Peptides against a protein of PDB entry 8HF1. Designs and how they scored, part 233

Target 1, 320 residues: chain A of PDB entry 8HF1
Amino acid sequence: NVMLYATKPTEVMVSFPHQEQVLTVTRLISAEIEKFYVSLDLMNIGVQPIRRSKSLQCLRDPSKKSFVKQLFNDFLYQMKEYGIYAASIAIISLIVEFDIKRRQAETLSVKLMHRTALTLCEKIRHLLVQKLQDMTYDDDDDNVNTEEVIMNFSTPKVQRFLMSLKVSFADKDPKDICCLVFVERRYTCKCIYGLLLNYIQSTPELRNVLTPQFMVGRNNISPDFESVLERKWQKSAIQQFRDGNANLMICSSVLEEGIDVQACNHVFILDPVKTFNMYVQSKGRARTTEAKFVLFTADKEREKTIQQIYQYRKAHNDIA

## One batch from the design tools (peptide; made by RFdiffusion4, then SolubleMPNN)

Design b2_p25_3_s3 (from b2_p25_3, 12 letters changed)
Fold by OpenDDE base, seed 2:
Structure b2_p25_3_s3 (fold): chain B 320 residues (1-320), chain A 25 residues (1-25)
Amino acid sequence: as target 1 above (320 residues)
Amino acid sequence: ARREREEAEVEELKEDEKEFLKELE
């Protein structure tokens, strides 16, 4: 009876200073979004035909206004949690979504609502890109995608995460790397993926070492809302990661349902661990010998985070 | 015994953090 000692991963915690990026641009963007919410509440978009599917009642604000507000609230969260550079990528996802919704609009009023949202997103994008360019002193290098710009316009959490990647993977063989990065929100997967692509490309030590991919968890929402393209992309992303064509996978916490991801040697938890299930599932992917399970915490929340992780470790050991 | 385990595990996490931070410097 070879007791397969399930080698428990080494749990590592990285602290970061709690610095709010007090940038004038972030305040301006927040104020423009609040003004837009006031205007959005005043918009008469008419009674949308209640398509009788009972299951979708909770998610379809019949006005589609709640969905617009949700996207901007998710953007504001990303700007706060990950910084201006990540926000410049996140806003593109909103632009794409609102352009799709504008084209799919059945009524002129709904079309105008999505157009107004799109116009605001373009304004926000311009404000963000301009602020990123203001640090490039060299007029000739309009490339805001340098390691320096990415680091300077990222939150301390993202800075420590990028540093952790550089230290952990600099000049390593890509075949020896199987890394998962867990994030809380679906939209965070896309913006962190875009950030990592640019960071890896600008970092010589990582350029040929890390190949990122992302996977958005299946919406617990009806599979009917996942575009055929999103499902194909998810299958392709998982297959690339299984085949070793990608060695870093960004996942949302919603991976509860049965995505058979291979055993990894590194698991990064970029966002706070909010549930015991998330802790067990994410830690349970770090199964190789010498696997690292890395957590990030603000200095102010360090003790509280340690206590929470201790409670999860205890609860896990009581079930195992 | 429970508090001592809690303290020991907190100490271990602090050591792991310090080690990882040194790897980052």
Scores: peptide ipSAE 0.152, ipTM 0.596, DockQ to the pose 0.207
Fold by OpenDDE base, seed 3:
Structure b2_p25_3_s3 (fold): chain B 320 residues (1-320), chain A 25 residues (1-25)
Amino acid sequence: as target 1 above (320 residues)
Amino acid sequence: ARREREEAEVEELKEDEKEFLKELE
């Protein structure tokens, strides 16, 4: 009876400098969003008809204004946490969402509200892209998707994450790679996915080595047709990862939904570990021989993070 | 005993960080 001792993953903590990228463009964008909130609060959108959906859970359709503010707050968070390059990808998701909501608007006032939000997103996109182009000294190469531009306009956290991927996977066989990347927010999955596609394409050592996919949690699937497409995409992404057609999966809280993901050799936690369940579930996916479980922490929060991980290790050993 | 275990785990995490950072260099 060879007791297959479950090989414990190697836990690694990567520290990054706390650098507030105080760029003039980020201040300008924040000020434009704040001005828009003042204008949005003054907009009379009327009493919205409560769609009596037959299911007794009156999901209070979040006030259409509250939803608009949530998307811009999520964008501001993403620009702060991941940088200007990630923000240039994130703003496209807002443009798509506001264009859909504009087309679905039952009233002229709601249509105008979403149109005003869309116009602001287009202005923000232009400001971000222009700032990314300011580093391309050569007028002829409008390619803002270089390794250099991605690195220079990413936060120290994202820079350390990308370096950790490059060192971990440079010139490796794609078949030997099974990587999970955990993020807190569903919108971050799409943004980090777009960033990784551009980074991998611009990095020769990772080109044809890493094939990323992303998976978003099911909890916010509205029963609309878009939710069916999102569900089909999620099923396809999971299947591609199971079949080895993708070897890096970006996930937001998806392990809580009982999605059976294979055992991985690398697990990256890009955002802070907020719960014991997230720690145990994410660490529990690093089960191969020599599996690595990598955490990212700001230098200022390093001691607090170490204490939190110690408490989680202790609590896990008391249950096991 | 508890402080010594906390100090030992912090040292182990620092060694693992140093080894991983050396793999990053």
Scores: peptide ipSAE 0.027, ipTM 0.533, DockQ to the pose 0.124
Fold by OpenDDE base, seed 5:
Structure b2_p25_3_s3 (fold): chain B 320 residues (1-320), chain A 25 residues (1-25)
Amino acid sequence: as target 1 above (320 residues)
Amino acid sequence: ARREREEAEVEELKEDEKEFLKELE
């Protein structure tokens, strides 16, 4: 019985400075969203007909206002945690969602609500793009998707993450790479995917090395046509990652989704590890020889994070 | 200047890795 000592992945912690970059543009955007919430609360959208569809659809606030607020709260989180560049990508997802909901609106009041949300998203998009253009020294290059713009308008966490990717994967064979990136929120998967596409395209050392894909958790809230497209897309993304057509996968909760992902040589945890189960299961995907498990922490939370990881490691060794 | 900053940040990442490994032993 060769006990295949499952090679424990090398655990790495990368620290980043906690800069609350209080940009004027982020304050302006937050204030515009807060004003919109006040206006949204005053909107009378009438009693929505309770479609007696028996399933988890009953958790939709009959006003649909909570869903609008959730999308903007997720956007505000992404802008704070990942920066202005990531926010410029995240806002496009809100524009698409609100345009779909505006077209699907059964009442004029609901249509107007989604139209007002969409108008705010277009204003936010303009403010973000304008701010990205202000740092392009060359007035003639309207290309906001350069490595320099991405780095300058990303949070220290995202900067350290992108640098860790460049150091880890520069000029490697794509076949030797199987990378997972864990994020907390579903919408972050799309945002970080779009950021990585632009970063990889702007970074010659990664352009032919990394092929990213993402997995978005099953939206049990929208059983409609979107959920069928999302399920088809998820199956395609997983298959591409299994076939080696993608070598970097961004995901929120692989385990809750019942997605069997192959053994990887790199696992990045971009957001804080909040549970022992998340630690064990994300680390348990780093199963190859010399696998790396990389954590990101703010300097101010470094000691607390180390202590938490030590406790999780001890608890895992006591069960194994 | 940019390459020098990238190289300095790469060395900082390697130091952070070494420190973390020492704290886990």
Scores: peptide ipSAE 0.108, ipTM 0.764, DockQ to the pose 0.758
Fold by OpenDDE base, seed 4:
Order: C-alpha cells, then sequence, then structure tokens
Structure b2_p25_3_s3 (fold): chain B 320 residues (1-320), chain A 25 residues (1-25)
C-alpha cells in the first residue's frame, strides 16, 4: 500500500533549449561504436556452457554480445542526454564492467571480446578527455573538472539542472537540505553522481553544502546477481542519507523497490516522467508545501509535458 | 561577462518557474 499521501509540494518546471549540438567527437565516437558492433557480430564466441541454474537462464545471452551492446547503447544515451563531460565519467563505468567481465571470462574468445570492448572504451575515454582539455586555455592546469568545463560540456538539461542546484542551495546550511534527484537509468545515477562531485568541488557556493550520494535500483532480474558489494553499498548509501551524512541522493528505479527514503524538501526529476506511478511516488517524497518538485523539459516538449503533468495531477487528486 | 551570463540564466530560470506555476493553476 503506497499510501497516496496528498502531497502538495510546489511543482516547478524548468525548460531547456533543445540543442542537438552534434560535436564532431560525438559523431566519431558513435561511428567507432557502430564499427565495433559490426566486428562484434562477426566474432565467433562459441556456445557458452548452459549452467543449469534456473534463475540464471534468462540472462545468459550465450554469446554475451547483447550485454556488450547494451552497455555501449547506454553509454551513447548518456552522452546524448547529459553531454560529453558526463560521458567521460560514464565510460569509466564501462571500463570497470568490461574488465570484470574479461577477468570472469570462461573462454578465450569471450575474454578477447571483452578486451576489444575495453580497448574501444579507452579510445573513447581518450577522445572525450582530449576534447575537455581543448577548452582549458591554461596549459598548466590539466584540471578538466572546473565549473566552466563541466557547464560547457554538459547538455542544456544538465546545465539548467546544475544552475537550479546552485540557485537552490548556494550558501545554505547542509542540515536544511534533503534533496532527491531522480533519473531513469541505473547507469545515469553513477555518472551524474560523478559529475555532481566534481561540480560541487569546483563550485565554492556548493562546497561543503551538498554531499551527494547515489542509489542504484535493484536489478529486478536476480538479487543473486547483485554483487554482495552492490547490496552493501546501497544499504550504506541509504543509511548515510537517513543519518544526514548525505543530503542529496541520486535515484533511479528506487521507487519500484519500496525503498523508504525520508521526506525531502527538494525533488528533482532530471529525466522525463514516463508513468503516473513515477510521478506519484517521486512527488510523494516532497510532502510539505515548502518542498519543491522540479521537472526538466525541453522547450519543444514543454506543452506536452505540461499536459501530461496536468493529467497526472488530476488522476492523483481523483485517487487521494 | 560569465557572471552576467550566469545571472541572466538565473533570472531566466526564475521566470520559467513563475510561468510554469501559472500554467499549472
Amino acid sequence: as target 1 above (320 residues)
Amino acid sequence: ARREREEAEVEELKEDEKEFLKELE
């Protein structure tokens, strides 16, 4: 029973310009990934031994190729939706994952596949970092983690999000802040977390004000596949947020898991609200009239977003 | 110039917030 508390937070919508800034680097990266997919399809990985564990059967793409493609497709999504700075962080998560999969490879062919994917990720990382460095005029300060670099290499959505954080939380007492940031994808939590860490460190007004944490939704697939480390980390992250040791939590599908997060005074929805349930559950975290529920929309989708939110509000009021 | 741009973006955000509130009422 999700008690549909009649929450009346102040709903805010922040618009952002739809800039398809197709940077040459993003085109090059996309082309390299497409070229890699062609090569991947030609790779003979052999038949993986079907280990008979019933719960594992659905996830074992015997080729493991689909999982590799999924990770790169998720990366391409992060690069498109959040920009090349976020992509430079997102690619590290792919590097880590492919290195784990390479080490866990049961066959030489699978090991080689993950090694090839890893090599591509390192090339992509280099291209991204090089592009971030091209705007640092100061030859001596190799620090690509400045507020300027983060802002310039983020999408308009992320720029407006970061500005909204700065406006909302500049020079505030950390104890007065309880912020949730909702994102659609599991991998977005981690890249936005890394982006926020760097942004907060580079932004004096937010330094020592915001302490971010992230929480990745449980993969619905099997609690057995969640590494004991991931489960421990999730529990630790939630506990830190409950204890006030973190005051900003980035969440994905946490709402589906029934994770009891405390009421917050700010809820940011960084990605489009796709379902009524997502609307109600995320808004239900902002319980007071002083609490803000902030949505982000592209200008071109503004009217459609308003109508959708109006329908969700109406439906929520009819049930409450 | 950068500070002025940031200030302008902040004011734009505040106006966007006000407009949206009016559309939801």
Scores: peptide ipSAE 0.169, ipTM 0.758, DockQ to the pose 0.717

Design b2_p25_3_s4 (from b2_p25_3, 12 letters changed)
Fold by OpenDDE base, seed 3:
Structure b2_p25_3_s4 (fold): chain B 320 residues (1-320), chain A 25 residues (1-25)
Amino acid sequence: as target 1 above (320 residues)
Amino acid sequence: DRKKKLEELVKEIEEDEKEFLKLLE
């Protein structure tokens, strides 16, 4: 009876400097969003018809001003946490969402609200892209998707994450790689996916080595056609990862929904571990021989993070 | 006892971080 001692993953903490990238462009964008909120609060959108959706879950009425503010607040968070390059990808998701909501608007007032939000997103996109182009000294190469531009316009956290990927996977066999990347928010999955596609394409050592995919949690929103397409995409993404057609999966708290993901050799936690369940579930995916469980922490939060990991390790040993 | 275990964990994390950073160089 060879007791297969479950090889404990090596836990690695990667520290990054706390740098508030106070760029003039980020201040300008924040000020434009704040001005828009003042204008939005003054807009008379009327009484929205309560669609009698039978399910008692108060479907956050996507036509409410609060939903528009949530999307812009999520964007501001993403720009702060991941940088200007990530923000240039994130703003496209807002443009798509507001264009859909504009087309689905039942009232002229709601249509106008979403159109005004869309116009602001287009202005923000232009400001972000222009700032990314300011580093391309050569007038002829409009390619803002270089390794240099991605690194320079990413936060120290994202820089350390990208370097950790490059060192971990440079010139390796794609078949030997099974990597999970955990993020807190659903919108971050798409943004980091787009960033990684561009980074891998611009990095020869990772080109044809890493094939990323992303998984977004189920929208509890009504089974509209979009929710069916999203569910089909999620199933396809999981299947590609199981079949080895993708070897890096970006996921949010979706593993709490009982998605059976294979044992991985690398698990990266890009955002702070907020719950014991997230710690146990994510660490529990690093089960191969020599598996690595990598955490990212700001230098300022390092002591607090170590204390939190100690509490989680203790609680896990008390249950096991 | 708890303080000693925390100090041991800090050392383990620092050693693993140093090994990982050497792979980054």
Scores: peptide ipSAE 0.026, ipTM 0.569, DockQ to the pose 0.125
Fold by OpenDDE base, seed 4:
Structure b2_p25_3_s4 (fold): chain B 320 residues (1-320), chain A 25 residues (1-25)
Amino acid sequence: as target 1 above (320 residues)
Amino acid sequence: DRKKKLEELVKEIEEDEKEFLKLLE
């Protein structure tokens, strides 16, 4: 019985400067969203008839206003945490979601609400794209998806993450890479996925090295059909990662759902580790020889993060 | 032209999402 001593992954903590660079554009966007919330609260959408479909006790917010506010709040979070470039991708997911909800609107008032939300999203998109373009000095190279633009319009956290990927995987064999990236929020998975696609395409050293995929947790708010499609998509994404067709997987709360992902050589925790279970489950995926478990922390939170990780290590050793 | 590549990425995301949406039709 060779007890394969699961080699403890090397834990790496990457610090990043806390830059609250509140750009004028981010202030303007926040103010436009706040103004929209005031208008949204004044909208009479009427009480939607509770269709007693038996199975989906999804608390359909009869006004659907709460869901609209949630999406914009998630967008504001992503803009703050990941930067303007990530926000330019995140806003597209809102546009699509609101267009779906507009088409599915059972009332004219609900249709109008989602249309107004869409109009705001398009305005936000324009402001973000314009800001991304302002720093491209070369009049001829219309490509806002350059490594430089991505880096310059990303938060220090995302910059350090991208640099960590570049340093870790530059010119490596794709077969030798099995990478997990953990994020807190479902919508962040898709946002960071889009950012990584563009970054990899613009970075020669990572081109044809990294093939990203993403996986989102189950949305209990999604209608049964969306939940079935999401489950099918999740299964496909997991299968692609198992088959080696993808070598980098971006995950959210998927670990809590008991989704079995293979052992990886790199695990990145892009967002703060909030729970012991998240720590153990994510770290437990870094099981290969020389596996790395990489944490990102703001310099101001470094000491607190170290203490938290120490407590988690201690608690893990007491259970093992 | 800058509008076009962002519109292409938006279109690709919108096409991936339209493919996702075509599965809803």
Scores: peptide ipSAE 0.000, ipTM 0.257, DockQ to the pose 0.017
Fold by OpenDDE base, seed 2:
Structure b2_p25_3_s4 (fold): chain B 320 residues (1-320), chain A 25 residues (1-25)
Amino acid sequence: as target 1 above (320 residues)
Amino acid sequence: DRKKKLEELVKEIEEDEKEFLKLLE
C-alpha cells in the first residue's frame, strides 16, 4: 500500500525563466516539417490492408501518415521543451524508427513515404549538429558533447535540472543515490537519457557518481506492439536499477502499472504534473527519511503550480 | 484556514528554493 509510508518527502520547487530559444534554426526546422506535412497529405500511399484488430483502429491510421506526423510533432515538442541539444538526440530516434518502417514497408509507396521522412530527419540532424558546432570556436574539437555546449543549447528547465543534479550528487557515493526522473512522454525518456549520458561524461564530478538508465512505460496499447527488444530492455533496465548498477532511472508517467521500483531518495519531475495519480505515484517513490521530491516550474506558472500542488496535497491527505 | 495553509506552503517552497539556489551558487 503506497499510501501508508509516513515519511513525507521534502517537496522542492525549482523555478526557471520562461525563455523561448528564439533560434533561426528552430524556425527553419519547423518550416521544413510543415512543408513536409503538405507533401505528406498529397502523397497517395494506397489503401493499407485493415488488419481487423478492432482495438487498434484508433492508433493505426490506415495511411500510416498520422504516425509519421506524431513522431515529428513529438520531436517539435522535445525541441521546444528541452532545447536544440536534446533535439539532436531525439532526431536519431526518429531516424531509427523511419529506417525500421522503411525496411518493413509492404508497398513501394509506403517505402517512399518513410524514405522521404528519413531524408527530412537527416537534414534536420545536419542543421542541429551544425548549430551545435558553431559554438565550438576550436576547429580541432568537433566534440559537441561538452558541458558548455549541452548547457548553452538546453532550455532553462533542462539547465536547472542539470544544475540540480550536479549540486545534489557531485562527488557522492553512487550507493547512496537512488534517483527517479519522471517525464511525460515516452520519447522524452530516450532523449533525456542520451543528454544525461553526455552530460555526466562531460562533468567530472558526476562521471563515476551517476549511472543513468531509462524505462519507457508500457504502452496502454496492445502488448503486441512492444517489440521483444523493448520488453527485454525494460526488464534489464529495471533489474540494473534494483541491483544498484544504475542509480538514476528516467521513466514516463505511464508507470501507473505496477512496476515495483525501489524506494528512492530523490524524485525529479521534469515535466508539469498533470494528474493527481502522477503526483501520488511519483511522490510515493520518495520513501527514504531524507527523500526529496523536486518539481520544475516556469516563473510565470509558479503560482498556478503551487495551487495545483496544494490541491494534490489536500486530496492526498483526504484519502490517506 | 485554506488561505493560511497555502501561504505557509508558498513560504516553505520559497525557503526550499532559496536554499537550493544557494547550493547552485
Scores: peptide ipSAE 0.027, ipTM 0.430, DockQ to the pose 0.167
Fold by OpenDDE base, seed 5:
Structure b2_p25_3_s4 (fold): chain B 320 residues (1-320), chain A 25 residues (1-25)
Amino acid sequence: as target 1 above (320 residues)
Amino acid sequence: DRKKKLEELVKEIEEDEKEFLKLLE
């Protein structure tokens, strides 16, 4: 009985400065969203017909206003946590969602609500793109996707993450890479995926090395056509990662979804580990020889993060 | 004992972080 000592992954902590860089543009965008919430609360969209479909659809706020606010709150979170560049990608997802909801609107009042949200998203997109262009000599939209622009308009956390990827994977064989990136929120998966596509394309050392994919958690809230497409896309993304056609997977909650992901040699935790289960299960994916488990922490939270990891390690050793 | 183990873990993480940061330089 060779007890294959499951090689414990090397745990690495990467610290980043907590810069609340309150840019004027981020303040302006936040203020415009707050003004929009006041306007949204005053909107009379009427009594929505309660479709008696017995499914989890009953959890939709009958006003649909809560869903609009949720999308903008998720955007504000992404802008704060990942930076202006990530926000410029995240806003496109809101534009797509609100355009779909505008077209699907059964009432004029609901159609107008989604149209107003969409108009705000287009204004936000313009403000973000204009700010990204401040570093480019040419007004061409293609020039905003450079390594320099991505780095300068990303938070210190994202900068350290991108640097960690470059150092870890520059000029390596794609077949030797199996990387997971864990994020907290579903919408962050798409945002970081779009950011990584542009970063990899702008970084010669990574262009033929990393092929990213993302996995979005099952949205039980929308059983509609979007959920079928999302399920098909999830299956395709997982299959590409299993087949080695993708070697970096961005995911929010692999374990709650019952998705069996292969053993990886790198696991990055981009957002704070909030639960013991998340720690054990994400770390448990780093199972190859010399596997790395990389955590990101703000300098101000470093001590608290170390204490939390110690408690998780202890609890894990007491169960094993 | 627990305090000492925490201090050892802090030191290990700091050493690994320093080594990793040197790779980023």
Scores: peptide ipSAE 0.030, ipTM 0.529, DockQ to the pose 0.125

